# Peptides against a protein of PDB entry 8RAJ: the designs that were tried, part 25

Target 1, 54 residues: chain A of PDB entry 8RAJ
Amino acid sequence: LPAENEDPDKAVVDLHRSPPKTKDPDLTPSGIIAKVKAGDMTQETARELLLAMR

## One batch from the design tools (peptide; aimed at target 1 A46 L51)

Design b2_p27_5_s1 (made by RFdiffusion4, then SolubleMPNN; its pose is not in this set)
Fold by OpenDDE base, seed 5:
Structure b2_p27_5_s1 (fold): chain B 54 residues (1-54), chain A 27 residues (1-27)
Amino acid sequence: as target 1 above (54 residues)
Amino acid sequence: DEEELRREEEERRRRWEELEELAREAE
């Protein structure tokens, strides 16, 4: 009897699904400001990132 | 020191105003 080990948990990681160009919300001006407000980013790091986006 | 805390708060506020300006320029 062939043991059908159908592993149903091969979530086909569609490696060809270009990760949606979700503009990394962390790399948007508004996302950077939101991270600093949340305490997840320093004001200095946010300044450096925003200057690099100019 | 209350004068040190006031200076730190003023610097923090100034850095926020700069970040809000830089964010508007980067949009």
Scores: peptide ipSAE 0.524, ipTM 0.863, DockQ to the pose 0.505
OpenDDE base, seeds 1, 2, 3, 4: peptide ipSAE 0.521, 0.522, 0.522, 0.521; ipTM 0.861, 0.861, 0.862, 0.860

Design b2_p27_6_s2 (made by RFdiffusion4, then SolubleMPNN; its pose is not in this set)
Fold by OpenDDE base, seed 4:
Structure b2_p27_6_s2 (fold): chain B 54 residues (1-54), chain A 27 residues (1-27)
Amino acid sequence: as target 1 above (54 residues)
Amino acid sequence: MEEERRRREEEEEEERKAEWEEWEKKY
């Protein structure tokens, strides 16, 4: 049985892991700040989300 | 082509840093 050398070089760590473009424009730092200004989000929830994205 | 990619990656990182700086001014 020929051992098919599966080239381990297909772990191209996609360095183009763009920080997940959360397809939710609402989850960007600017989008979160806009929700707090609109009264749609608490300052505490905004702080927790922003700290988790840092 | 590689320089244009690097410039776009740098611009996207600078935009992300500017959004964080706006947050740090507010909280």
Scores: peptide ipSAE 0.079, ipTM 0.493, DockQ to the pose 0.083
OpenDDE base, seeds 1, 2, 3, 5: peptide ipSAE 0.074, 0.076, 0.078, 0.076; ipTM 0.492, 0.477, 0.502, 0.482

Design b2_p27_6_s4 (made by RFdiffusion4, then SolubleMPNN; its pose is not in this set)
Fold by OpenDDE base, seed 1:
Structure b2_p27_6_s4 (fold): chain B 54 residues (1-54), chain A 27 residues (1-27)
Amino acid sequence: as target 1 above (54 residues)
Amino acid sequence: DEERREEERRRREEERREEWRRWVEEY
């Protein structure tokens, strides 16, 4: 019998891919500023959002 | 030439960070 060495490890690696913690984007002014600092948001988008909150 | 391009890039990134900081301080 050809042992189908379908590596069961490939299926396990995909199941252990922690779902991206889509923490609800903290849309507070401080949260927006923190995202820009982290590189998760552009300054342009952050500026537009912050101006819309004023 | 590469060093000069990296310095120009760094300078533009610093200027953009300073403009953003100033804008956030005025918000």
Scores: peptide ipSAE 0.324, ipTM 0.755, DockQ to the pose 0.081
OpenDDE base, seeds 2, 3, 4, 5: peptide ipSAE 0.322, 0.319, 0.312, 0.318; ipTM 0.753, 0.748, 0.747, 0.750

Design b2_p27_7 (made by RFdiffusion4)
Pose (drawn by RFdiffusion4):
Structure b2_p27_7 (pose): chain A 54 residues (1-54), chain P 27 residues (1-27)
Amino acid sequence: as target 1 above (54 residues)
Amino acid sequence: ELEEREEELEEREEELEEELETVTLDL
């Protein structure tokens, strides 16, 4: 509900910003398996990263 | 047109799942 909403002319275009990055671009396959064994990553995401490194 | 685009997205998802299944984690 638009109680006390911004102007109707599409002012204040500075919203919807994404959070900072939390990833590394390069890893060892052993490190991928270790992340799964530690429960810190799913087999889905781990397999996706290994497909990009093989 | 929307149904056709949804079917194409489903096919791409199935293909990507098959490619991911070839990756062995050897746990």

Design b2_p27_7_s1 (made by RFdiffusion4, then SolubleMPNN; from b2_p27_7, 14 letters changed)
Fold by OpenDDE base, seed 1:
Structure b2_p27_7_s1 (fold): chain B 54 residues (1-54), chain A 27 residues (1-27)
Amino acid sequence: as target 1 above (54 residues)
Amino acid sequence: MEEERRKEEERKRKEYEEELDKVDLKL
């Protein structure tokens, strides 16, 4: 009786699952500050983005 | 505009204070 090798390839976590269009919470200065406080953004990147909004 | 400048200055102050605290912990 051949053991049905159930293909382990169904664990293709679709790395190409386009991140749900969670509308990037508009990079509001408050959103930028929140990302820096969360550690999700560097202070330098936050400074550049805040300067570009000026 | 002015409130965001104040929040950026407060953040820079806090990070400078945290960096000083890390330096003081290394002495």
Scores: peptide ipSAE 0.107, ipTM 0.581, DockQ to the pose 0.028
OpenDDE base, seeds 2, 3, 4, 5: peptide ipSAE 0.129, 0.051, 0.056, 0.056; ipTM 0.600, 0.453, 0.453, 0.453; seeds 2, 5 fail the geometry check

Design b2_p27_7_s3 (made by RFdiffusion4, then SolubleMPNN; from b2_p27_7, 14 letters changed)
Fold by OpenDDE base, seed 5:
Structure b2_p27_7_s3 (fold): chain B 54 residues (1-54), chain A 27 residues (1-27)
Amino acid sequence: as target 1 above (54 residues)
Amino acid sequence: DEERRRREEEEERRRREEELAKVKLDL
């Protein structure tokens, strides 16, 4: 059976690849609330951000 | 005091979760 030549070069996590800029889903009150509901943001960080927008 | 230790561990966990959430905003 042909040994799958796993190219070792495809496993190089490009540490210099800027993480795909998650286009900041415009830090809108709705976007912040959605991140908290998804578990991607703490309630405390959401409170700080919502207060900074006021 | 076990209660003090539990509060410190909970505060440390909260800070780590907040830092991870901030990093996920900048990424």
Scores: peptide ipSAE 0.102, ipTM 0.572, DockQ to the pose 0.076
OpenDDE base, seeds 1, 2, 3, 4: peptide ipSAE 0.086, 0.095, 0.101, 0.092; ipTM 0.566, 0.578, 0.610, 0.602

Design b2_p27_7_s4 (made by RFdiffusion4, then SolubleMPNN; from b2_p27_7, 13 letters changed)
Fold by OpenDDE base, seed 4:
Order: C-alpha cells, then sequence, then structure tokens
Structure b2_p27_7_s4 (fold): chain B 54 residues (1-54), chain A 27 residues (1-27)
C-alpha cells in the first residue's frame, strides 16, 4: 500500500476531497487546536489549515 | 435515499463549519 503523502508542509487539504474517513484526530479542528496547545503546531499553520477546512 | 444522504452531508459540513468558527474565536 503506497504511503504516498510525503511532507506535513504539503498538507494541501484538498477542500473537495470527502473528509478522510480516517478519524485522524490530528485532521479535526479539535485535533489541530490540541496540537497548538501542546506546542506541536504554530498558530499560523493552524490558521491556514482551519481556513483550508472552511 | 439520495436526498437523505445529501441532507446528512450538508448537516455534517455545517457542524464542521460551526466547530471551525468556535476555534477562530479561541485563537
Amino acid sequence: as target 1 above (54 residues)
Amino acid sequence: EEEERERRREEEERRRKEELDKVDLKL
């Protein structure tokens, strides 16, 4: 099974792709906030991801 | 069945947008 999605910097969340049926807690708004609170994500990257999810 | 599936998708999208809006107010 190709593990083809290299790089967290290329999380082009394809806005037209059906929300990944993978409950990756990291791809939910709540998961993004949890990463920012943990210091694992910048507020800027979180804002970009959240805007791309809107 | 198709109309019910579309309504469920629209409700899920609306809930996702409401969660995102609550986040933007906290950042």
Scores: peptide ipSAE 0.091, ipTM 0.518, DockQ to the pose 0.038
OpenDDE base, seeds 1, 2, 3, 5: peptide ipSAE 0.091, 0.089, 0.091, 0.083; ipTM 0.505, 0.550, 0.501, 0.485

Design b2_p27_8 (made by RFdiffusion4)
Pose (drawn by RFdiffusion4):
Structure b2_p27_8 (pose): chain A 54 residues (1-54), chain P 27 residues (1-27)
Amino acid sequence: as target 1 above (54 residues)
Amino acid sequence: DEAIDERLLSATEEELDAVMDELLAQP
């Protein structure tokens, strides 16, 4: 509900920003398996990263 | 770690799941 909303002319275009990056671009496969064994990553995401490294 | 890396990096897409499952079953 638009109580006290911004102007109708599409002002203040500075919203919807993403959060900062929390990823590393390069890893060892042993480190991928270790993250799964620690419960810190899913087998789905781990397999996806290994397919990019093989 | 080197033997794990070699196995996973040399695995085909069809072999990768079996190699992962084996390695995850290891203590």

Design b2_p27_8_s1 (made by RFdiffusion4, then SolubleMPNN; from b2_p27_8 with D1S E2A E6A R7L T12S D21A)
Fold by OpenDDE base, seed 3:
Structure b2_p27_8_s1 (fold): chain B 54 residues (1-54), chain A 27 residues (1-27)
Amino acid sequence: as target 1 above (54 residues)
Amino acid sequence: SAAIDALLLSASEEELDAVMAELLAQP
């Protein structure tokens, strides 16, 4: 069976969708802040994600 | 930290902005 190549670039985290109750350590408030500090995320995107998790 | 995560999730919008700015300014 061909593995559906779900294009990993189509995990458009719909920032307007309530963040999934993700156990992803990279999507915790601390993980988001760590991505901003690493330069991998903008402060605005981090704000939107943190507010959407609230 | 779990305490920071809990604070960020419970904070008002203004408190969240302030805490985020402080956490981003910390080395």
Scores: peptide ipSAE 0.051, ipTM 0.600, DockQ to the pose 0.601
OpenDDE base, seeds 1, 2, 4, 5: peptide ipSAE 0.049, 0.045, 0.047, 0.048; ipTM 0.603, 0.597, 0.602, 0.603

Design b2_p27_8_s2 (made by RFdiffusion4, then SolubleMPNN; from b2_p27_8, 8 letters changed)
Fold by OpenDDE base, seed 4:
Structure b2_p27_8_s2 (fold): chain B 54 residues (1-54), chain A 27 residues (1-27)
Amino acid sequence: as target 1 above (54 residues)
Amino acid sequence: SAEIDELLLSASEEELDEVMAALLAQP
């Protein structure tokens, strides 16, 4: 079975760009929390993203 | 944003702990 290499580089959110109204569930506040819980995101990256959304 | 404020008001205790951990985390 081909491993779907979900390219981990697709989540480079430019923190200097106004957060687009991204329909990406992975970039919602709940999606950020879910990634931290899964170990797929650092707490610092989550902090920066959540603060940029605020 | 209103979305963060809505999350803080609607989150479970476990989700709040993760948000608080992320917000209090220093680099």
Scores: peptide ipSAE 0.082, ipTM 0.652, DockQ to the pose 0.091
OpenDDE base, seeds 1, 2, 3, 5: peptide ipSAE 0.087, 0.078, 0.076, 0.079; ipTM 0.653, 0.646, 0.646, 0.647; seeds 1, 5 fail the geometry check

Design b2_p27_8_s3 (made by RFdiffusion4, then SolubleMPNN; from b2_p27_8, 8 letters changed)
Fold by OpenDDE base, seed 1:
Structure b2_p27_8_s3 (fold): chain B 54 residues (1-54), chain A 27 residues (1-27)
Amino acid sequence: as target 1 above (54 residues)
Amino acid sequence: SAAIDELLLSASDEELDEVMAALLAQP
């Protein structure tokens, strides 16, 4: 299995861009939560993303 | 969205308490 080099710089969620219609698992509600739990996302950024999906 | 409403009902983790409180505090 190719190690997906998840370039952390490509997860720049532009909060001013409409939530990408991409099936990006990292941009699902569950993926956002997983990033907060991992310490890879701030609670404030997660709040803003989740509110934008509401 | 229904996915966020389901999240708000299912999340019990301390790491999300502030996010949950902020979502519930929206008018």
Scores: peptide ipSAE 0.120, ipTM 0.685, DockQ to the pose 0.097
OpenDDE base, seeds 2, 3, 4, 5: peptide ipSAE 0.107, 0.115, 0.127, 0.109; ipTM 0.676, 0.687, 0.690, 0.680; seed 4 fails the geometry check

Design b2_p27_8_s4 (made by RFdiffusion4, then SolubleMPNN; from b2_p27_8, 7 letters changed)
Fold by OpenDDE base, seed 1:
Structure b2_p27_8_s4 (fold): chain B 54 residues (1-54), chain A 27 residues (1-27)
Amino acid sequence: as target 1 above (54 residues)
Amino acid sequence: SAEIDELLLSASEEELDAVMAALLAQP
C-alpha cells in the first residue's frame, strides 16, 4: 500500500460539512488520535474534529 | 457520538489529556 503522503495542509475538513462518511482512516476518531500522537495534528484541531463528530 | 464518549473514557494517554479535558469541560 503506498503511504499516500497526504499533505496535512490539504485536509481542509470543512467543520460546517457533516463529517464525510469518508472511509478515510485518517478522519476516524482513532485516525485523529493517531495523528495527534504522531505530531501531525494539533490537539486543538483534534478537539474541534472530535467535537464535530459528537 | 457515543463512540467519541467511549474513546474519551477509554483514553488513558497523557498525549490526549488536553483534548479529553477540553471535550469534557464543555457543556
Scores: peptide ipSAE 0.088, ipTM 0.653, DockQ to the pose 0.082
OpenDDE base, seeds 2, 3, 4, 5: peptide ipSAE 0.081, 0.079, 0.084, 0.082; ipTM 0.649, 0.648, 0.651, 0.650; seed 5 fails the geometry check

## One batch from the design tools (peptide; aimed at target 1 S30 L51)

Design b2_p28_1 (made by RFdiffusion4)
Pose (drawn by RFdiffusion4):
Structure b2_p28_1 (pose): chain A 54 residues (1-54), chain P 28 residues (1-28)
Amino acid sequence: as target 1 above (54 residues)
Amino acid sequence: AKAARFEAEVAAMSPEDKAMLAALLAAP
């Protein structure tokens, strides 16, 4: 509900910003398996990263 | 160069970890 909403002319275009990056671009496959064994990553995401490295 | 690096890194893994890797890569 638009109580006390911004101007109707599409002012203040500075919203919807994403959070900072929390990823590394390069890893060992041993490190991928270790992350799964530690419960810190799913087999889905781990397999996706390994398919990019093979 | 990338393939050779990946093969060297896989060769350095434990048997258990190699079996897990093979199972992940064999999955559809």

Design b2_p28_1_s1 (made by RFdiffusion4, then SolubleMPNN; from b2_p28_1 with K2R E7A K18Q M20L)
Fold by OpenDDE base, seed 1:
Structure b2_p28_1_s1 (fold): chain B 54 residues (1-54), chain A 28 residues (1-28)
Amino acid sequence: as target 1 above (54 residues)
Amino acid sequence: ARAARFAAEVAAMSPEDQALLAALLAAP
């Protein structure tokens, strides 16, 4: 399997950009919680995303 | 509605993850 070069620059969730209509598993409530638990997302960013999704 | 989808996705989470989500939303 080619190592998915996760370009760290593509993980910039621009909170000012409309949430991508893509079913990005990382942008579901569960995906956000998983990233927070992993230390890959700040609690502040997670809060802002979750507030925008409700 | 968006809110109904969000509520359903949250309701499908574990109780632990629901508690963490609630704590994140309650933070100042």
Scores: peptide ipSAE 0.632, ipTM 0.927, DockQ to the pose 0.553
OpenDDE base, seeds 2, 3, 4, 5: peptide ipSAE 0.628, 0.629, 0.625, 0.630; ipTM 0.927, 0.927, 0.927, 0.927

Design b2_p28_1_s2 (made by RFdiffusion4, then SolubleMPNN; from b2_p28_1 with A1D A3K P15A A22E A23E)
Fold by OpenDDE base, seed 1:
Structure b2_p28_1_s2 (fold): chain B 54 residues (1-54), chain A 28 residues (1-28)
Amino acid sequence: as target 1 above (54 residues)
Amino acid sequence: DKKARFEAEVAAMSAEDKAMLEELLAAP
């Protein structure tokens, strides 16, 4: 039986982790707003990320 | 500077996205 251990902890954005210095468009202010509009991010998570980037 | 980069990206946003950003930052 392949136990696909879906490690649920890998989806937790560690807000205390310095944003990866990668040009991830999803971690820009515009990328965050786009995820909120798509329903892929909560307003609370978006607020916390935006406050950490300011 | 991280702040200067953030301000530059926000300044490049649409008026709609900027309004949503302000709403998210004003939320309790």
Scores: peptide ipSAE 0.591, ipTM 0.917, DockQ to the pose 0.612
OpenDDE base, seeds 2, 3, 4, 5: peptide ipSAE 0.588, 0.586, 0.590, 0.585; ipTM 0.917, 0.917, 0.917, 0.917

Design b2_p28_1_s3 (made by RFdiffusion4, then SolubleMPNN; from b2_p28_1 with K2Q A4E E7A P15A K18Q A19E M20L)
Fold by OpenDDE base, seed 2:
Formats: sequence, structure tokens, C-alpha cells
Structure b2_p28_1_s3 (fold): chain B 54 residues (1-54), chain A 28 residues (1-28)
Amino acid sequence: as target 1 above (54 residues)
Amino acid sequence: AQAERFAAEVAAMSAEDQELLAALLAAP
């Protein structure tokens, strides 16, 4: 069985590929802030997401 | 509504995280 090393590190949320599902805990306002604080999301991407969900 | 859910989620955040949110939205 090939171990699918899904390297979890490259969930670059391509904003152009799927509208943020408001039900994804990673795409809530709190989840976005947590990713920014962790360095896993740019401030620009966070701003665009937050502007789209308000 | 979407806006009401967003406002409720923001209101549930810590003061620190609300300040960071405000800074992100205010950034050029």
C-alpha cells in the first residue's frame, strides 16, 4: 500500500480554485487569524478571505 | 445572514485576535 504522504504543508488555499466554504474550520475568521499567527497564511490572502466572508 | 454570522464569530474572538483582524482589514 503506497503511504500517501499527503504533505499537509501545501494547502495553499488557492482563492481562485474554490470559494471559501464558511463551514471549514480553517476558513472561519478565527481559523484565518490562527493561520496568519502561525505564518501559514499571508496577510494579503487573509484580508481577501475576510473581506469576502463579512 | 452571512454578515450576522461573521459578526458573531468576530465577537467571540479574543481582544488580541479582534485587533489583528482590524489591522488586516485596514492594511493597504
Scores: peptide ipSAE 0.620, ipTM 0.923, DockQ to the pose 0.565
OpenDDE base, seeds 1, 3, 4, 5: peptide ipSAE 0.611, 0.604, 0.616, 0.615; ipTM 0.924, 0.924, 0.924, 0.924

Design b2_p28_1_s4 (made by RFdiffusion4, then SolubleMPNN; from b2_p28_1 with K2R K18Q)
Fold by OpenDDE base, seed 3:
Structure b2_p28_1_s4 (fold): chain B 54 residues (1-54), chain A 28 residues (1-28)
Amino acid sequence: as target 1 above (54 residues)
Amino acid sequence: ARAARFEAEVAAMSPEDQAMLAALLAAP
């Protein structure tokens, strides 16, 4: 049985929770743009995150 | 403080990445 070690739950940024004050480089404007360019984030999720940060 | 950090980070981005950010924010 191939181990489906896709833990899909760790990437759910709860957009309804106040963005964590975490200095997560992935949650900077530059980190968001980099993820979108890499195909690791949808344009919609990126838009919502950026709107929440400004 | 948060808004000022966001503006500073955006201003430090390349012109290409600033244009991409503007396009994402302009989407309906």
Scores: peptide ipSAE 0.616, ipTM 0.925, DockQ to the pose 0.631
OpenDDE base, seeds 1, 2, 4, 5: peptide ipSAE 0.614, 0.615, 0.612, 0.615; ipTM 0.925, 0.924, 0.925, 0.925

Design b2_p28_2_s3 (made by RFdiffusion4, then SolubleMPNN; its pose is not in this set)
Fold by OpenDDE base, seed 3:
Structure b2_p28_2_s3 (fold): chain B 54 residues (1-54), chain A 28 residues (1-28)
Amino acid sequence: as target 1 above (54 residues)
Amino acid sequence: DEEEELERKRKEEEEQKKLAEEAIEKWS
């Protein structure tokens, strides 16, 4: 049976560390529009995301 | 100082809302 390399560097997620408020800048209206302009997102997907944020 | 920060945040939210509405209309 192949030895599962349990990489021991499980960073102990400090349970008391408030999850970084990941302001995902990519989920803002400006971020979505920027992705469409860059060709990383379709206009249809962007429209659906923007409608879901209303 | 706190009032200026609140005004800035409100303006940013209004600009983001306007951009979203314009994009939704354009891509309809």
Scores: peptide ipSAE 0.504, ipTM 0.840, DockQ to the pose 0.681
OpenDDE base, seeds 1, 2, 4, 5: peptide ipSAE 0.503, 0.502, 0.504, 0.503; ipTM 0.838, 0.839, 0.840, 0.839

Design b2_p28_2_s4 (made by RFdiffusion4, then SolubleMPNN; its pose is not in this set)
Fold by OpenDDE base, seed 4:
Structure b2_p28_2_s4 (fold): chain B 54 residues (1-54), chain A 28 residues (1-28)
Amino acid sequence: as target 1 above (54 residues)
Amino acid sequence: DEAARRAREEAERRRERELAERAIAEWA
């Protein structure tokens, strides 16, 4: 069986590939507001987080 | 279309910013 030439060039992690911005939906303004409405976050903490994202 | 994707991402970013600004003002 011919050895599949693993092209060593496929292991070049493109350093320019922006890490997948796992947009944590819980860290979006909408997600933060939803947590406040659900009672899972205080308005004060939410305000601080939103200000830090500005 | 890449242009349509970019336009949606920009519109979403704008919406999230507007929501943040409103929430900051409401909870001030």
Scores: peptide ipSAE 0.570, ipTM 0.881, DockQ to the pose 0.666
OpenDDE base, seeds 1, 2, 3, 5: peptide ipSAE 0.566, 0.565, 0.551, 0.564; ipTM 0.881, 0.879, 0.878, 0.879

Design b2_p28_3 (made by RFdiffusion4)
Pose (drawn by RFdiffusion4):
Structure b2_p28_3 (pose): chain A 54 residues (1-54), chain P 28 residues (1-28)
Amino acid sequence: as target 1 above (54 residues)
Amino acid sequence: KEEELEKEGEKKREEEPEKMEELMEESE
């Protein structure tokens, strides 16, 4: 509900910003398996990263 | 999606063969 909303002319275009990155671009496959064995990553995401590295 | 990731992996191996070899040796 637009109580005390911003101007109707589409002012203040600085919202919707994404959070900072939290990823590394390169890893070992052994590190991928270790992340799954530690419960810190799903087999889905791990397999996706290994398909990019093989 | 899988086919795209395979192609990315081939490109990375072609661009950085020595680096990819070192990473595989470390993993072994």

Design b2_p28_3_s1 (made by RFdiffusion4, then SolubleMPNN; from b2_p28_3, 14 letters changed)
Fold by OpenDDE base, seed 4:
Structure b2_p28_3_s1 (fold): chain B 54 residues (1-54), chain A 28 residues (1-28)
Amino acid sequence: as target 1 above (54 residues)
Amino acid sequence: REEELLRLGEERRRRHPEEVERLRELSE
């Protein structure tokens, strides 16, 4: 059986692969404010979201 | 609605702690 030399560096790179920083632009304070300004979110929903994040 | 907002708030707190902290400081 060929010893699969699984390069130990590849496993370390995958473990240190920071979960993709899904910049959910929608969840940032700036993103919430931008949605309110665009009319895509009510001021009430934005307030409730910002309070739930506190 | 409240449970969804709470979930979104927790998810943001986990992903963007510095941005949540800055909002806390602005709201005090």
Scores: peptide ipSAE 0.126, ipTM 0.708, DockQ to the pose 0.185
OpenDDE base, seeds 1, 2, 3, 5: peptide ipSAE 0.116, 0.115, 0.110, 0.110; ipTM 0.691, 0.688, 0.671, 0.684; seed 2 fails the geometry check

Design b2_p28_3_s2 (made by RFdiffusion4, then SolubleMPNN; from b2_p28_3, 14 letters changed)
Fold by OpenDDE base, seed 2:
Structure b2_p28_3_s2 (fold): chain B 54 residues (1-54), chain A 28 residues (1-28)
Amino acid sequence: as target 1 above (54 residues)
Amino acid sequence: AREELLRIGEERRAAEPEKVKRLLEESA
């Protein structure tokens, strides 16, 4: 069973200690901006994603 | 990809108030 009890603190500590290496380089803020510039993503979607990552 | 970023963002936002509480407790 995935540990449903990932202490949100442990998730944040893990997110701070290991910024989720978005194994997908396209999920980085730079990758999102690159997709918008390429026309592969809307500015609205990019804004939502960037705000969610903040 | 979008769902993973939303999940990460939700996890960060959910734990931000707990982190702020800890920082306030450690600073008091």
Scores: peptide ipSAE 0.092, ipTM 0.543, DockQ to the pose 0.117
OpenDDE base, seeds 1, 3, 4, 5: peptide ipSAE 0.084, 0.076, 0.080, 0.082; ipTM 0.520, 0.519, 0.589, 0.526; seed 4 fails the geometry check

Design b2_p28_3_s3 (made by RFdiffusion4, then SolubleMPNN; from b2_p28_3, 12 letters changed)
Fold by OpenDDE base, seed 4:
Order: structure tokens, then C-alpha cells, then sequence
Structure b2_p28_3_s3 (fold): chain B 54 residues (1-54), chain A 28 residues (1-28)
């Protein structure tokens, strides 16, 4: 059976696997503040989301 | 290497709730 040449470059590409993107940058505390500052979210909705993260 | 990834994940998880509390306190 031919030895599968595991390309050593595939192991290097997995090190460039972006840290698991916290799925929604929009649901981070910083993302919520950024939306409120941009006028894309109300302060009340932001407070409710932050309370749900507590 | 696995231990270092866990420490980075835990350090991020500690900073997020502190930021939530800081923001709630500023929203009162």
C-alpha cells in the first residue's frame, strides 16, 4: 500500500486556522457598543443583550 | 501547545464578563 505522503504543508495550514471566530462579532460586548455608537442599535437593545450575557 | 490555547481562551473569557459589567454600570 503506498504510504500517503502527508504533505507537511497541511500541518502548517492548520496553524493558520483562524482562532474560532467568536461566531458573531456583532454579539461581543465590543460589537454591541460599536453598533450603538454607529446608530445601528438602541441603548435598550444593547442593555438587554449585555444582561443576557451575564 | 494545547495548554497555551486553553489559557488564551480562558483569558478572553475573563475579560468579556468584566467588560459586560463595566458597560452595564455605565448604562445605569
Amino acid sequence: as target 1 above (54 residues)
Amino acid sequence: KEKELLEIGEERRKKEPEKVEELLKKSE
Scores: peptide ipSAE 0.125, ipTM 0.572, DockQ to the pose 0.082
OpenDDE base, seeds 1, 2, 3, 5: peptide ipSAE 0.118, 0.118, 0.120, 0.113; ipTM 0.660, 0.567, 0.568, 0.655

Design b2_p28_3_s4 (made by RFdiffusion4, then SolubleMPNN; from b2_p28_3, 13 letters changed)
Fold by OpenDDE base, seed 4:
Structure b2_p28_3_s4 (fold): chain B 54 residues (1-54), chain A 28 residues (1-28)
Amino acid sequence: as target 1 above (54 residues)
Amino acid sequence: REAELLAEGARRRAENPEKVEALLKESE
């Protein structure tokens, strides 16, 4: 079976792809509001977090 | 224990998300 020469340059490009900055989607203003709507966060905690981000 | 978790979830849902949106809008 011919070993498909996977181009060694593709492996180097994937290593230099900065890991997706997982901006914790939960710490965005929209993510905080979504957690309150889901019932996963209190309104008071959401208010404090949103004020601390401003 | 399940009844307490349901009551806490209901309390969190009764905290109207529209007041969070209103506080954001008053602050802009």
Scores: peptide ipSAE 0.078, ipTM 0.597, DockQ to the pose 0.042
OpenDDE base, seeds 1, 2, 3, 5: peptide ipSAE 0.073, 0.064, 0.058, 0.072; ipTM 0.591, 0.603, 0.588, 0.565; seed 3 fails the geometry check

Design b2_p28_4 (made by RFdiffusion4)
Pose (drawn by RFdiffusion4):
Structure b2_p28_4 (pose): chain A 54 residues (1-54), chain P 28 residues (1-28)
Amino acid sequence: as target 1 above (54 residues)
Amino acid sequence: PEVVEELEEMVEELEEEVEELEEEVEEL
């Protein structure tokens, strides 16, 4: 509900910003398996990263 | 190719460990 909403002319275009990056671009396959074994990553995401590195 | 070779080596090492643990269980 638009109680005390911003102007109707589409002012203040600085919202919807994403959070900072929390990823590394390069890893060892052993490190991928280790992350799964530690429970810190799903087999789905791990397999996706290994398909990009093979 | 290098990633596939490294993963095959890891699988071989894990298979050897499993065989060693099976032998220990049989001895027990």

Design b2_p28_4_s1 (made by RFdiffusion4, then SolubleMPNN; from b2_p28_4, 16 letters changed)
Fold by OpenDDE base, seed 4:
Structure b2_p28_4_s1 (fold): chain B 54 residues (1-54), chain A 28 residues (1-28)
Amino acid sequence: as target 1 above (54 residues)
Amino acid sequence: DEVEEELRKMEEEEAERRERERRREEEE
């Protein structure tokens, strides 16, 4: 019997697990918006990062 | 402030998207 117990909850991308540690100290506000437009960042994450820079 | 300018642009784009969605739902 294939083990029925891969918890479907491991596919919950932990959207609450820390602002992305942008290890690039050079993320300008314009650079964050450029990542959103490229599809490399969500609008929500970009908003949180910009608010943390205020 | 560059941060406040990019926050404003993002909010304007989100508001425009929500307005387009409402107009589409009113035509159905």
Scores: peptide ipSAE 0.320, ipTM 0.747, DockQ to the pose 0.260
OpenDDE base, seeds 1, 2, 3, 5: peptide ipSAE 0.316, 0.310, 0.314, 0.318; ipTM 0.749, 0.745, 0.746, 0.748

